# Peptides against a protein of PDB entry 6GMG, part 44

Target 1, 331 residues: chain A of PDB entry 6GMG
Amino acid sequence: DSDDRVTPPAEPLDRMPDPYRPSYGRAETVVNNYIRKWQQVYSHRDGRKQQMTEEQREWLSYGCVGVTWVNSGQYPTNRLAFASFDEDRFKNELKNGRPRSGETRAEFEGRVAKESFDEEKGFQRAREVASVMNRALENAHDESAYLDNLKKELANGNDALRNEDARSPFYSALRNTPSFKERNGGNHDPSRMKAVIYSKHFWSGQDRSSSADKRKYGDPDAFRPAPGTGLVDMSRDRNIPRSPTSPGEGFVNFDYGWFGAQTEADADKTVWTHGNHYHAPNGSLGAMHVYESKFRNWSEGYSDFDRGAYVITFIPKSWNTAPDKVKQGWP

## One batch from the design tools (peptide; aimed at target 1 G63 C64 H277)

Design b2_p13_6_s3 (made by RFdiffusion4, then SolubleMPNN; from b2_p13_6 with N7Q V9E V10I)
Fold by OpenDDE base, seed 5:
Structure b2_p13_6_s3 (fold): chain B 331 residues (1-331), chain A 13 residues (1-13)
Amino acid sequence: as target 1 above (331 residues)
Amino acid sequence: SVSLGPQAEIPPP
């Protein structure tokens, strides 16, 4: 099936996009038209428009992950992930709630666990941490200065992240970002970088050695955030989809949504950019489509997934892939 | 080669 993937052709730099189409409260377009919008709005390096390169078009062609890949400049590593889980709600619902008619105990527990995650609070935590990191970056001209600033900011806020080990993904995230080391990127100067956010939806029941029930209905104990920090251990995420519950049922492995660095304070007004599948214009799946969704539409997710994580990475400030304001659709 | 795993096929909303 991966053999049908095609790299979208180059679009002229000055070609304007066609209007987006409304789709269930989202704005939708074909991938070629998104490339046109991207070149007009997001392609800028040091204030100059750029044609999307063949390499970038190839990355984009991979679907939802491709949107995050082209805008972040690297394939998602998902190491610095945040979520919010209501432990009291989970315990109370398990104790006082009952399975629905026809619902198994495992299905009930999986559903209750899914419903105990708060996407808005998870997103808010990631934004809070990104803001702290951005303050630490602003006046730091080397990694040592950045780390010192970060520790100071965390201490001032009495944030539990101050207790993380120096080897934690939290402290190593910047130095592990390729664009930080690039001459035309950060050039090893933290003050040239900014924190950005994307989200991943995925399945909790990925352990092949676990029960069939966990693979079908979710693992209630998997991928919970650590208390105080909100950090999610993503090391066990292997892009394994949900197991079918009935014959002929199939589930997708993940979804990725790009937020970047929008400054809109109202979460419900933020725009998330994502793709449906890899680009296969001559295959059974057809052409890739790109969606620009409001937070409500993004955070709703699909039955394919029972976890959402909000991930922090870094891009050079000279890139315009994460502007302060994102307009949904075109014009 | 970046091991991208299986590609996503997100159903239309």
Scores: peptide ipSAE 0.074, ipTM 0.789, DockQ to the pose 0.092
OpenDDE base, seeds 1, 2, 3, 4: peptide ipSAE 0.034, 0.037, 0.033, 0.034; ipTM 0.735, 0.748, 0.735, 0.734

Design b2_p13_6_s4 (made by RFdiffusion4, then SolubleMPNN; from b2_p13_6, 6 letters changed; failed a check: too like the target's own chain)
Amino acid sequence: SVKYGPQAEIPAP

Design b2_p13_7 (made by RFdiffusion4)
Pose (drawn by RFdiffusion4):
Structure b2_p13_7 (pose): chain A 331 residues (1-331), chain P 13 residues (1-13)
Amino acid sequence: as target 1 above (331 residues)
Amino acid sequence: SPTEDEKMTWGHS
């Protein structure tokens, strides 16, 4: 009867996954089966396949956060985040539009702010920034050389990110990555690391001392990207879900999607990996399922979330959790 | 550090 979280059992390294295919842009499989796929194509350490450890299986069982947690080796901090927001569209649609049949002005403002974000450009911005970071760390064998290389390209590219504080989440992203300091990971050598990207969908109205309207319909001024850099201050994100509008209405507080470092130029052809909920096959929600969605399917989101952030972190190059290509389903 | 509830990805019922 218990809807307790259980850890999926260990899968032998030779056990192949059951086949599955995408339908209308998304593929899903039970977590036990995804572990088999992950061990075949994502588990490599210096090209050697590995069994998903007990700890990794435990992380994965937590739901959508599990895929990102496992692939990055760290519970997601969302410290370095990017998004795109059309300020002109937002200001114009506020002073020219009107609420629709059945909207409070707080609901109208909340929706317009939501629709003003552009998740394609937001992902595109994180893509170009991660590319700059990877070029900066290619031949840099200490952090100082990495930061010099990073600032040099940003300045020459006239990127406002060059003026970020030395201790900002941007410039400190590499040094604050635990696997960067680990002897078996980056060993303080930026050339042994790689920038990767995952996404977080979340709610904007997370201030518990704010009006109910913002908790129920969103805070338009919250989690907007800074101009020029596109950085999103994630420090006030506390994993607080959207408040219900009527009794019995439940919302999920966040969703994480793993992109990795795919080389596909078509943002619409990129695959994003995420789970539906925690693993509980003997309970109410049932077993955890891992979803592999095309970008548009992922970025479609839900009414639970009115904000999207595309996050950059680092993993060692010796890993294979962010390959150049990601295929939906199996084989 | 996050609590167990904060780590959990609760689903829709």

Design b2_p13_7_s1 (made by RFdiffusion4, then SolubleMPNN; from b2_p13_7, 6 letters changed)
Fold by OpenDDE base, seed 2:
Structure b2_p13_7_s1 (fold): chain B 331 residues (1-331), chain A 13 residues (1-13)
Amino acid sequence: as target 1 above (331 residues)
Amino acid sequence: SPTDEELTTYGHK
């Protein structure tokens, strides 16, 4: 019940955050304290600190998606998503592997499919593409120039994305970004924008017309990346959680993690910012907490999810929500 | 527009 969701109160612009606390290799804090950190570190527009607006605080209050929402400037559309799937591993394990004791065939297939995804390679693919996009953006002052640059970059790298349709999420992502069109954002100038990355964890078995087993244990064929491009068709992701396998069991609909545009080459050292649940300080869930996790902690995910995608979107370069370096915790 | 239920993360993780 989201009726008990509360918008966190405003924090004074100059209020410094309290120290974060360790949580299983993560840095953890309450949402109000994250707002304080955000204002000190990530709020800058054209180099000037900004107080998080009521609207932004409301976005943030939605939980893990709120972290991505406030930093990207829009609710995630997830249209430009990447993953890596080892088809050979999947086929081999299905052929030569056996269900564990007490594991049904459906459980086995779902598990094998989940394990055939490589989160690190998926993330690296997204970073690779984001880099290409950033090069295409750099000297482009209109969308046409951006698209031409992008195609040239892809051709030079012999990237399969060069064959995508002009209307595909890959080529349309920039024009469909609200901040690109805003006067104080991109102002329709691609060179004012940069590519950023966030990740979504979700459940594969969302097809209501499929078997109950797929809804409970995963759909092995769902949300696989296209060969060559790594693109994942996210159109069937309707934020439907995993179906319970036992009475009283419940699963979360999704998890979002914000990466931004960190330049750290070692994936394991990158920091991912995410939340636990919507902010309900007077409800059963309690106050929202924000986590800053290393990639290992983020990519591990939860049993609630069997898919991970790495999504590219765009923000104005004037925003500091995606700095080159993210420091875990506070100070 | 999406409902709060569609937008919101539920439960502890």
Scores: peptide ipSAE 0.186, ipTM 0.844, DockQ to the pose 0.750
OpenDDE base, seeds 1, 3, 4, 5: peptide ipSAE 0.178, 0.175, 0.181, 0.176; ipTM 0.845, 0.843, 0.844, 0.846

Design b2_p13_7_s2 (made by RFdiffusion4, then SolubleMPNN; from b2_p13_7, 8 letters changed)
Fold by OpenDDE base, seed 5:
Structure b2_p13_7_s2 (fold): chain B 331 residues (1-331), chain A 13 residues (1-13)
Amino acid sequence: as target 1 above (331 residues)
Amino acid sequence: SLSDEELTTFGHK
């Protein structure tokens, strides 16, 4: 019951976190303790730590999306999303592979499609694009300069994104970022902004007009990246969970993981911050917990989801919610 | 506006 959601109380600015506990290769803590860590590590604006505001605590209370929300400064729009799909693998497995014992054709196709996505390559593509964007942001003091720089960078790399429409999510992402327009944010100065990354896990079979099989086992054709660019059309993602395959079975609507702008070159060593559910300390779900997972743990996902996207957005450079180095857990 | 259910992650299994 969503009515059980509670905004975590304020934590004193100078209160240090309690130690995180390890859990299956990830670091875990209760949401209140994450707030303490956030205030010590990620809250800094122009080098000064800040107490998490009531608004931010309310955002955070929504669970996994809340972690991305509080760190990105806006509710995820997911418009600039990337993934990697191996079309040859997909076709080959469909042709030469066999359904498992008791597996329906639809279940087989859905599984094969899920397995044809490469999370690491998807993440790599997003990082590549974010790097290009960051170079384009440098010394660009208006949007026109940013866009010109971006086009030049893409041309030099012969990147297919250079052919995207000016109104596409790729080129419009910066102007559509609220913090870019804020006086205390970017103040319409691209050079004050930096690209950041988060990830969303979700279900492909969301079309209610499609077959029940697609809703149960996935839609193999849904949410594939465009060739060359890697862009995923997220317009049909409506946060609809997987349909149950048996009585009493239920699935979660989505999962979000915050990466930010870590510079660690080894994807396996990157840290992803996410939550389990909305904060309901007096409800059946209990208190919200926050996890800091390595990429392996994050990208593994859950059976609730068959798609993963890596999304680029922007934050002011003055924020410390996306530092170059993220330390897992505490201390 | 979005409902809490649309914004909220429910418990992972």
Scores: peptide ipSAE 0.039, ipTM 0.767, DockQ to the pose 0.753
OpenDDE base, seeds 1, 2, 3, 4: peptide ipSAE 0.038, 0.039, 0.037, 0.038; ipTM 0.762, 0.764, 0.760, 0.760

Design b2_p13_7_s3 (made by RFdiffusion4, then SolubleMPNN; from b2_p13_7, 8 letters changed)
Fold by OpenDDE base, seed 2:
Structure b2_p13_7_s3 (fold): chain B 331 residues (1-331), chain A 13 residues (1-13)
Amino acid sequence: as target 1 above (331 residues)
Amino acid sequence: PLSEEELLTYGHK
């Protein structure tokens, strides 16, 4: 029940975190302790650590989305999303594969579609694009210069993104970022901004006009990346959870993981920060916990979701919410 | 605009 959500209290700026605990290959801590770590490591504005504000703590309290929210500075819009889908694998498996014992055709197709997504390649595509964007940002002092640089970079790489419309989320993402326009943020100067990445897990079968089977077992055709660009049309993602397949079964609406701008070349060594649920210390769900997971743990996801997207947004370079290196846990 | 329910993430069962 959303009514049980509570904003975590303020933590003293100088309070050091307690050690994280290991949990199934990831580091775990309660939200209050994450706030302590955040203040020590990620809170810096222009090199000065900051106490997490009440507003930021409120954002954080919403759960996994709250982690991305507080670090990106805005609620995720998910418009600039990337994924990788192996069409050949999908077609081949549908043609030559068979449903498992007791598996319906719809279950089979949904599973095959899910398995045809490559999380690592999707992540790599997002990193590639973020790198291109960062190169376009670095010497651009107005949006026009940024866009020109971006188009040149894409043309040089023969990237299909160069053919996107000027109103595409790809080109409009920067101008639609509140922190870009803020005086203490980008101040309309692209060179003061950097691209960052987060990931969203969600359910494909969200179309209410589709069959019940698609809502239960996935829509094999939904939320596929466009060929060449890797862009996923997220317009139909309305945070609708998977439909129950049995009485009493329930699924959650989404999961968000924060990557930021880590420079670790090995995807498997990257750290993803995410929360379990909204903070309800006096409710049935209990206190919110924050996890720092390696890519393998993050990308595995849950049965609640059959899609993963890697989303690019922007933050001011003066923020330290997306450092080059993220250390898992504490200390 | 998103409803509060849409904003919230729920715990995995």
Scores: peptide ipSAE 0.046, ipTM 0.790, DockQ to the pose 0.828
OpenDDE base, seeds 1, 3, 4, 5: peptide ipSAE 0.045, 0.046, 0.046, 0.046; ipTM 0.787, 0.789, 0.788, 0.790

Design b2_p13_7_s4 (made by RFdiffusion4, then SolubleMPNN; from b2_p13_7, 6 letters changed)
Fold by OpenDDE base, seed 3:
Structure b2_p13_7_s4 (fold): chain B 331 residues (1-331), chain A 13 residues (1-13)
Amino acid sequence: as target 1 above (331 residues)
Amino acid sequence: APTEEELLTYGHK
């Protein structure tokens, strides 16, 4: 139960982490030890190490979303999300493919839709857009200048995002970022901010008015990216888990992975930081663990989810929660 | 506004 959630205790600022342990190709540690690593590596504000505050530790204690929360500085809103969907593959597989033995038609269609998403291309699109945004930010000292730069960059690249409405999450994302408005953050200066990326895994079949089959096996038409832009409408994502297909079966509501602003060009070598569940050391779930996974490990996801989105948000450049290089594990 | 329970992540199987 959520009542078992506990805020991890404070860790001394100079406490070094214990070694991470390998687990299924990823580095794993308990949440308290991640706090130690975070303080040594990611906590820096204006070049100075910071102890993780009680508020930040509380955010972190919520599990996988907590990792993204503490590093981005805000609870994920997921408004600026990207994915890649191969519509031709989807149509061809539906037309020429057949359900597996024991697979229902709805299950087949849901599976084919899931397999028609390309996680790597979705990630690449998000990185491309983040790069454009960062170029627009670098010399802009007010939001108007940022937006002008952004439009110019998009025009130069003939990017379909140039046609988005001014009220689109694409253009409003910066102004809606709390740290952008903070005096010790962006202070309304775009050039003090940088674009960062995280990923969310979730279930497509969340519409309670849809068929039970869609809730069990996925909604093939839900959460597809718009052609040209790659934007995913996340407004209908209400953190509703997959419906059980058998008695006693249960699924998780979501998974979040933090990428930040790594400069590693090879997607397979990028590191994604995520948690398993909320911290309940005295409960049935136990202590929260934090994982640092390579892209392959992250993008594989779980059967709980049939959608992956790559989301752009912003943090102050003075924060070190999104360094250009992330080292997996400790030391 | 989301409930606290809705904000929580549960353990992966």
Scores: peptide ipSAE 0.062, ipTM 0.807, DockQ to the pose 0.776
OpenDDE base, seeds 1, 2, 4, 5: peptide ipSAE 0.048, 0.051, 0.049, 0.048; ipTM 0.798, 0.799, 0.799, 0.796; seed 5 fails the geometry check

Design b2_p13_8 (made by RFdiffusion4)
Pose (drawn by RFdiffusion4):
Structure b2_p13_8 (pose): chain A 331 residues (1-331), chain P 13 residues (1-13)
Amino acid sequence: as target 1 above (331 residues)
Amino acid sequence: YSFGPNATPPPGY
């Protein structure tokens, strides 16, 4: 009867996954089966396949956060985040639009702010920034050389990110990555690391001391990207879900999707990996399922979340959790 | 797709 979280059992390294295919842009499989796929195509350490460890299986079993947790080796901090927001569209649709049949002005403002975000450009911005970071660390063998290389390209590219504080989440992203300091990871050598991207969907109205309207319909001024850089201050994100509008209405507080470092130029052809909930086959929600969605399927989101952030972190190059290509389903 | 709540992580996260 217990809807307790259980850890999926160990899968032998030779066990192949059951086949599955995408339907209308999304593929899904039970977590036990995804572990088999992950061990075949994502588990490589210096080209050597590995069994998903007990610890990794435990992390994975927590739901949508599990895929990102496993692939990055760290519970997601969301410290370095990017998004796109059309300020002109937002200001114009506020002073020219009107609430629809059955909206409070707080609901109208919350929706317009939501629709003003552009998740394609937001992902595109994280893409170009991660590329600059990867070029900066390619031949840099200490952090100082990495930061010099990073500032040099940003200045020459006239990127407002060059003026970020030395201790900002942007410039400190590499040094604050645990695997960067680990002797078996980056060993303080930026050339052994790689920038990767994952996404977080979340709710904007997370201030518990704010009006109920913002908790139910969203805070338009919250989690907007800074101009020029596109950085999103994630420090006030406390994993607080959208408040219900009627009794019995439940919302999920967040969703994580793993992109990695795919080389596909078509943002719509990129695959994003995420789970539906924590693993509980003997309980109410049932077994965890891992979803592999095309970008548009992922960025469609849900009414639970009115905000999207595209996050950059680093993993060692010796890993294979962010390959150049990601295929939906199996084989 | 359908989804549900995520498991609460241990203290420290």

Design b2_p13_8_s1 (made by RFdiffusion4, then SolubleMPNN; from b2_p13_8 with Y1P F3R N6Q)
Fold by OpenDDE base, seed 5:
Structure b2_p13_8_s1 (fold): chain B 331 residues (1-331), chain A 13 residues (1-13)
Amino acid sequence: as target 1 above (331 residues)
Amino acid sequence: PSRGPQATPPPGY
């Protein structure tokens, strides 16, 4: 329930941020101070600073998803998602492993499945694909040229994505991006767009028709990447949280982390921006805080989630919401 | 501050 959600007030364009605070290897600040930073660093359109609009502030107030929403310009659709899953590890651990003391079989299987995902490899796959897409975009002035370039790039790399259907989220992602069609955005010119990445953490056991054990401990078979492509079918993700395993236990529905288009080759040095909850300064949750986390802090996730996906979308190159370098915190 | 729920998507998302 988000009935106590409040839109953060406007911040003057020239107001400098207060220093961020360290928090468990992250940089943390209140949402209003993030707005100040965003206006100074990320707000630029065609090189000009912009005040965060009321609409953008409203989006931001949604929490972690709001950070991705403001920076991507659209609510996350999660259609082009990637992950990495070690099937051999999964099978071997199920066969040779044993439940821990007090661990149920379902809990064991859910844990083993969670541990069989590799967040770093999932992220690397998304970066690889984003790089291919960016090369395909660079000299393409219409969608047909983009698609032709993309197919050529995939063929050159012998990438399994070349076998995807023309209507797949992979090939349709650009045309389905609102900012691509906007006059002040892509204006239907692929060369004005760039691929960007965000991540979602969520729960696998979302099927209400499944066993209670799957809802409590995870569905070992859910949200696995397709072999060769790494694509995850996100159609069954309904933002349903993990079911409580004990009385009084509660879990968060999801987490989103914004990466954008950082060029840092070392994954551990990349910065992920996310929020702790929706903004409720007058409610029990309190004011939203924004975190800028290193990949290790982001990818560790929480017990609330047993899946991570790395999602590709597009933004106009004229936006500065996805710069090549992101500095953690402020100053 | 404690982590809490994220707001659900608006209608149509």
Scores: peptide ipSAE 0.295, ipTM 0.863, DockQ to the pose 0.763
OpenDDE base, seeds 1, 2, 3, 4: peptide ipSAE 0.033, 0.037, 0.034, 0.040; ipTM 0.744, 0.761, 0.747, 0.776

Design b2_p13_8_s2 (made by RFdiffusion4, then SolubleMPNN; from b2_p13_8 with Y1P F3V N6Q)
Fold by OpenDDE base, seed 1:
Structure b2_p13_8_s2 (fold): chain B 331 residues (1-331), chain A 13 residues (1-13)
Amino acid sequence: as target 1 above (331 residues)
Amino acid sequence: PSVGPQATPPPGY
């Protein structure tokens, strides 16, 4: 129960992390040890290490979302989300494929829809857009200049995002970022900000008015990216988990993975940081663990989820929560 | 330990 959540204690600024443990191709540690790593590696503001504040420790304690929260500086709004869906594959598999033995039609359709998403292409699209945004930010000293630069970049690339409304999440994302307005953050100067990426895994069958089959096996039509832009409407994501298919089965609500602004060109070599659950050291779930996974480990996800989205937000360039290079584990 | 994610969002989100 949420009542068992505990805020991890403060860690001394100079305390070095204990070694991480390998787990299924990822590096794993307890949340307190991640705080130590975070203070050594990611805490820097204007080049100076910072102790993780009580507020930040509280954010972190929420689990997988807490990792993204503490590193992005805000609770994920998921407004600027991207994915890739192969509509031709979906149609062809539905037409020519057959349900497996014991698989219902709804289960088959849900599975085929899940398999028609390409996590790597979705990630690449988000990276492409983040790169365009970063170019637009570099020499923009006010929001108007940023928006003008962004429109020019999109026009030059013949990107469908150029047709988005000025009030869309795409154009409004920067102004809606709290750290952009902060004196010690962006101070309303776009050139002080950079685009960063995180990912969310979630369930498509969240509509309570839909069939039970969609809630159990997925909604094949839900949370598809718009053609050309790759934008996903996340407005219907309310953190509702998959419905159980058998007695005693339970699914989790979501997973969040932090990528930041890594420059590694090979997607398979990128590192994703995520947590297993909220910190409940005295509860049934136990202490929160933090994982640093390669893209393959992240993108595989769990049976709890049939959608993945890659989301863009912004942080001040003075923060070191999104470095160019991320290493798994410690040391 | 469970490798699966489970988190409770804060109120209002």
Scores: peptide ipSAE 0.039, ipTM 0.760, DockQ to the pose 0.616
OpenDDE base, seeds 2, 3, 4, 5: peptide ipSAE 0.035, 0.037, 0.037, 0.037; ipTM 0.745, 0.754, 0.754, 0.756

Design b2_p13_8_s3 (made by RFdiffusion4, then SolubleMPNN; from b2_p13_8, 5 letters changed)
Fold by OpenDDE base, seed 5:
Structure b2_p13_8_s3 (fold): chain B 331 residues (1-331), chain A 13 residues (1-13)
Amino acid sequence: as target 1 above (331 residues)
Amino acid sequence: PKRGPQAEPPPGY
């Protein structure tokens, strides 16, 4: 229950952040200081710095998902998600591998499945698709032109996404983006939009009708990418956390990391922005903290999660929430 | 600070 969640207060538009620096690939600051940074660096609309609105501060207070929400302009729907899974590795490890000392068969299978996902390849696939989409957007002044460009780009690359149904989230993603339809956003002009990326970490064993072992140790067959496309069916993701394996154990429901549209070619140098929990300054959790993590720090994840997905959405090019370069901390 | 739960989506999401 988030009944103790509080909206952070407004910060003056001219207030500079207090300094903070990365340590071991991660920079950390309190949510109010992140609001100050956001206003200085990411708030710009049509080149004009903006104060974070009460609505945006309310969104941000939700925690890691709030960071993605504020920067993308909408609550994550996760409809266009990508991952990479090494099926040969999975099959070989199941066949030739053995449970560790004290590890059950279900724990072993869940672990092997988790280890068979490649976070870097999943991220690279999302970046590849985002690049194709951005090329299709560039000179398209209506949705029909965008879709025609997209199909042409996919055909030229011999990409399996060309075979997706017209009703697929892949083709409907732009149309379903609220900011695309807004007068001060895309104004129904695809060339005013750009593709952006965020990531979600979550638990595979969410089916309440499944075995207790799957809920505790993971479902090895759940949330795998489709061959060729890399698309993950996220329809069964209901934000259900991992089931406890011991008394008093509890797991977090999900984690979201914001990447945006960074142009850094080296994945290890990219910066992911996320939050520790929802903002509860008067509760047991305390104030929300915001992290700016390198890819290695983000992709490592937690034992709470056995799946990672890289999701594409769209924002107006007039927004500065997804700049080409992101810096950790404040000097 | 300790990592903790994230808030669930609002109604309609």
Scores: peptide ipSAE 0.269, ipTM 0.866, DockQ to the pose 0.747
OpenDDE base, seeds 1, 2, 3, 4: peptide ipSAE 0.249, 0.039, 0.260, 0.035; ipTM 0.861, 0.754, 0.857, 0.743; seed 2 fails the geometry check

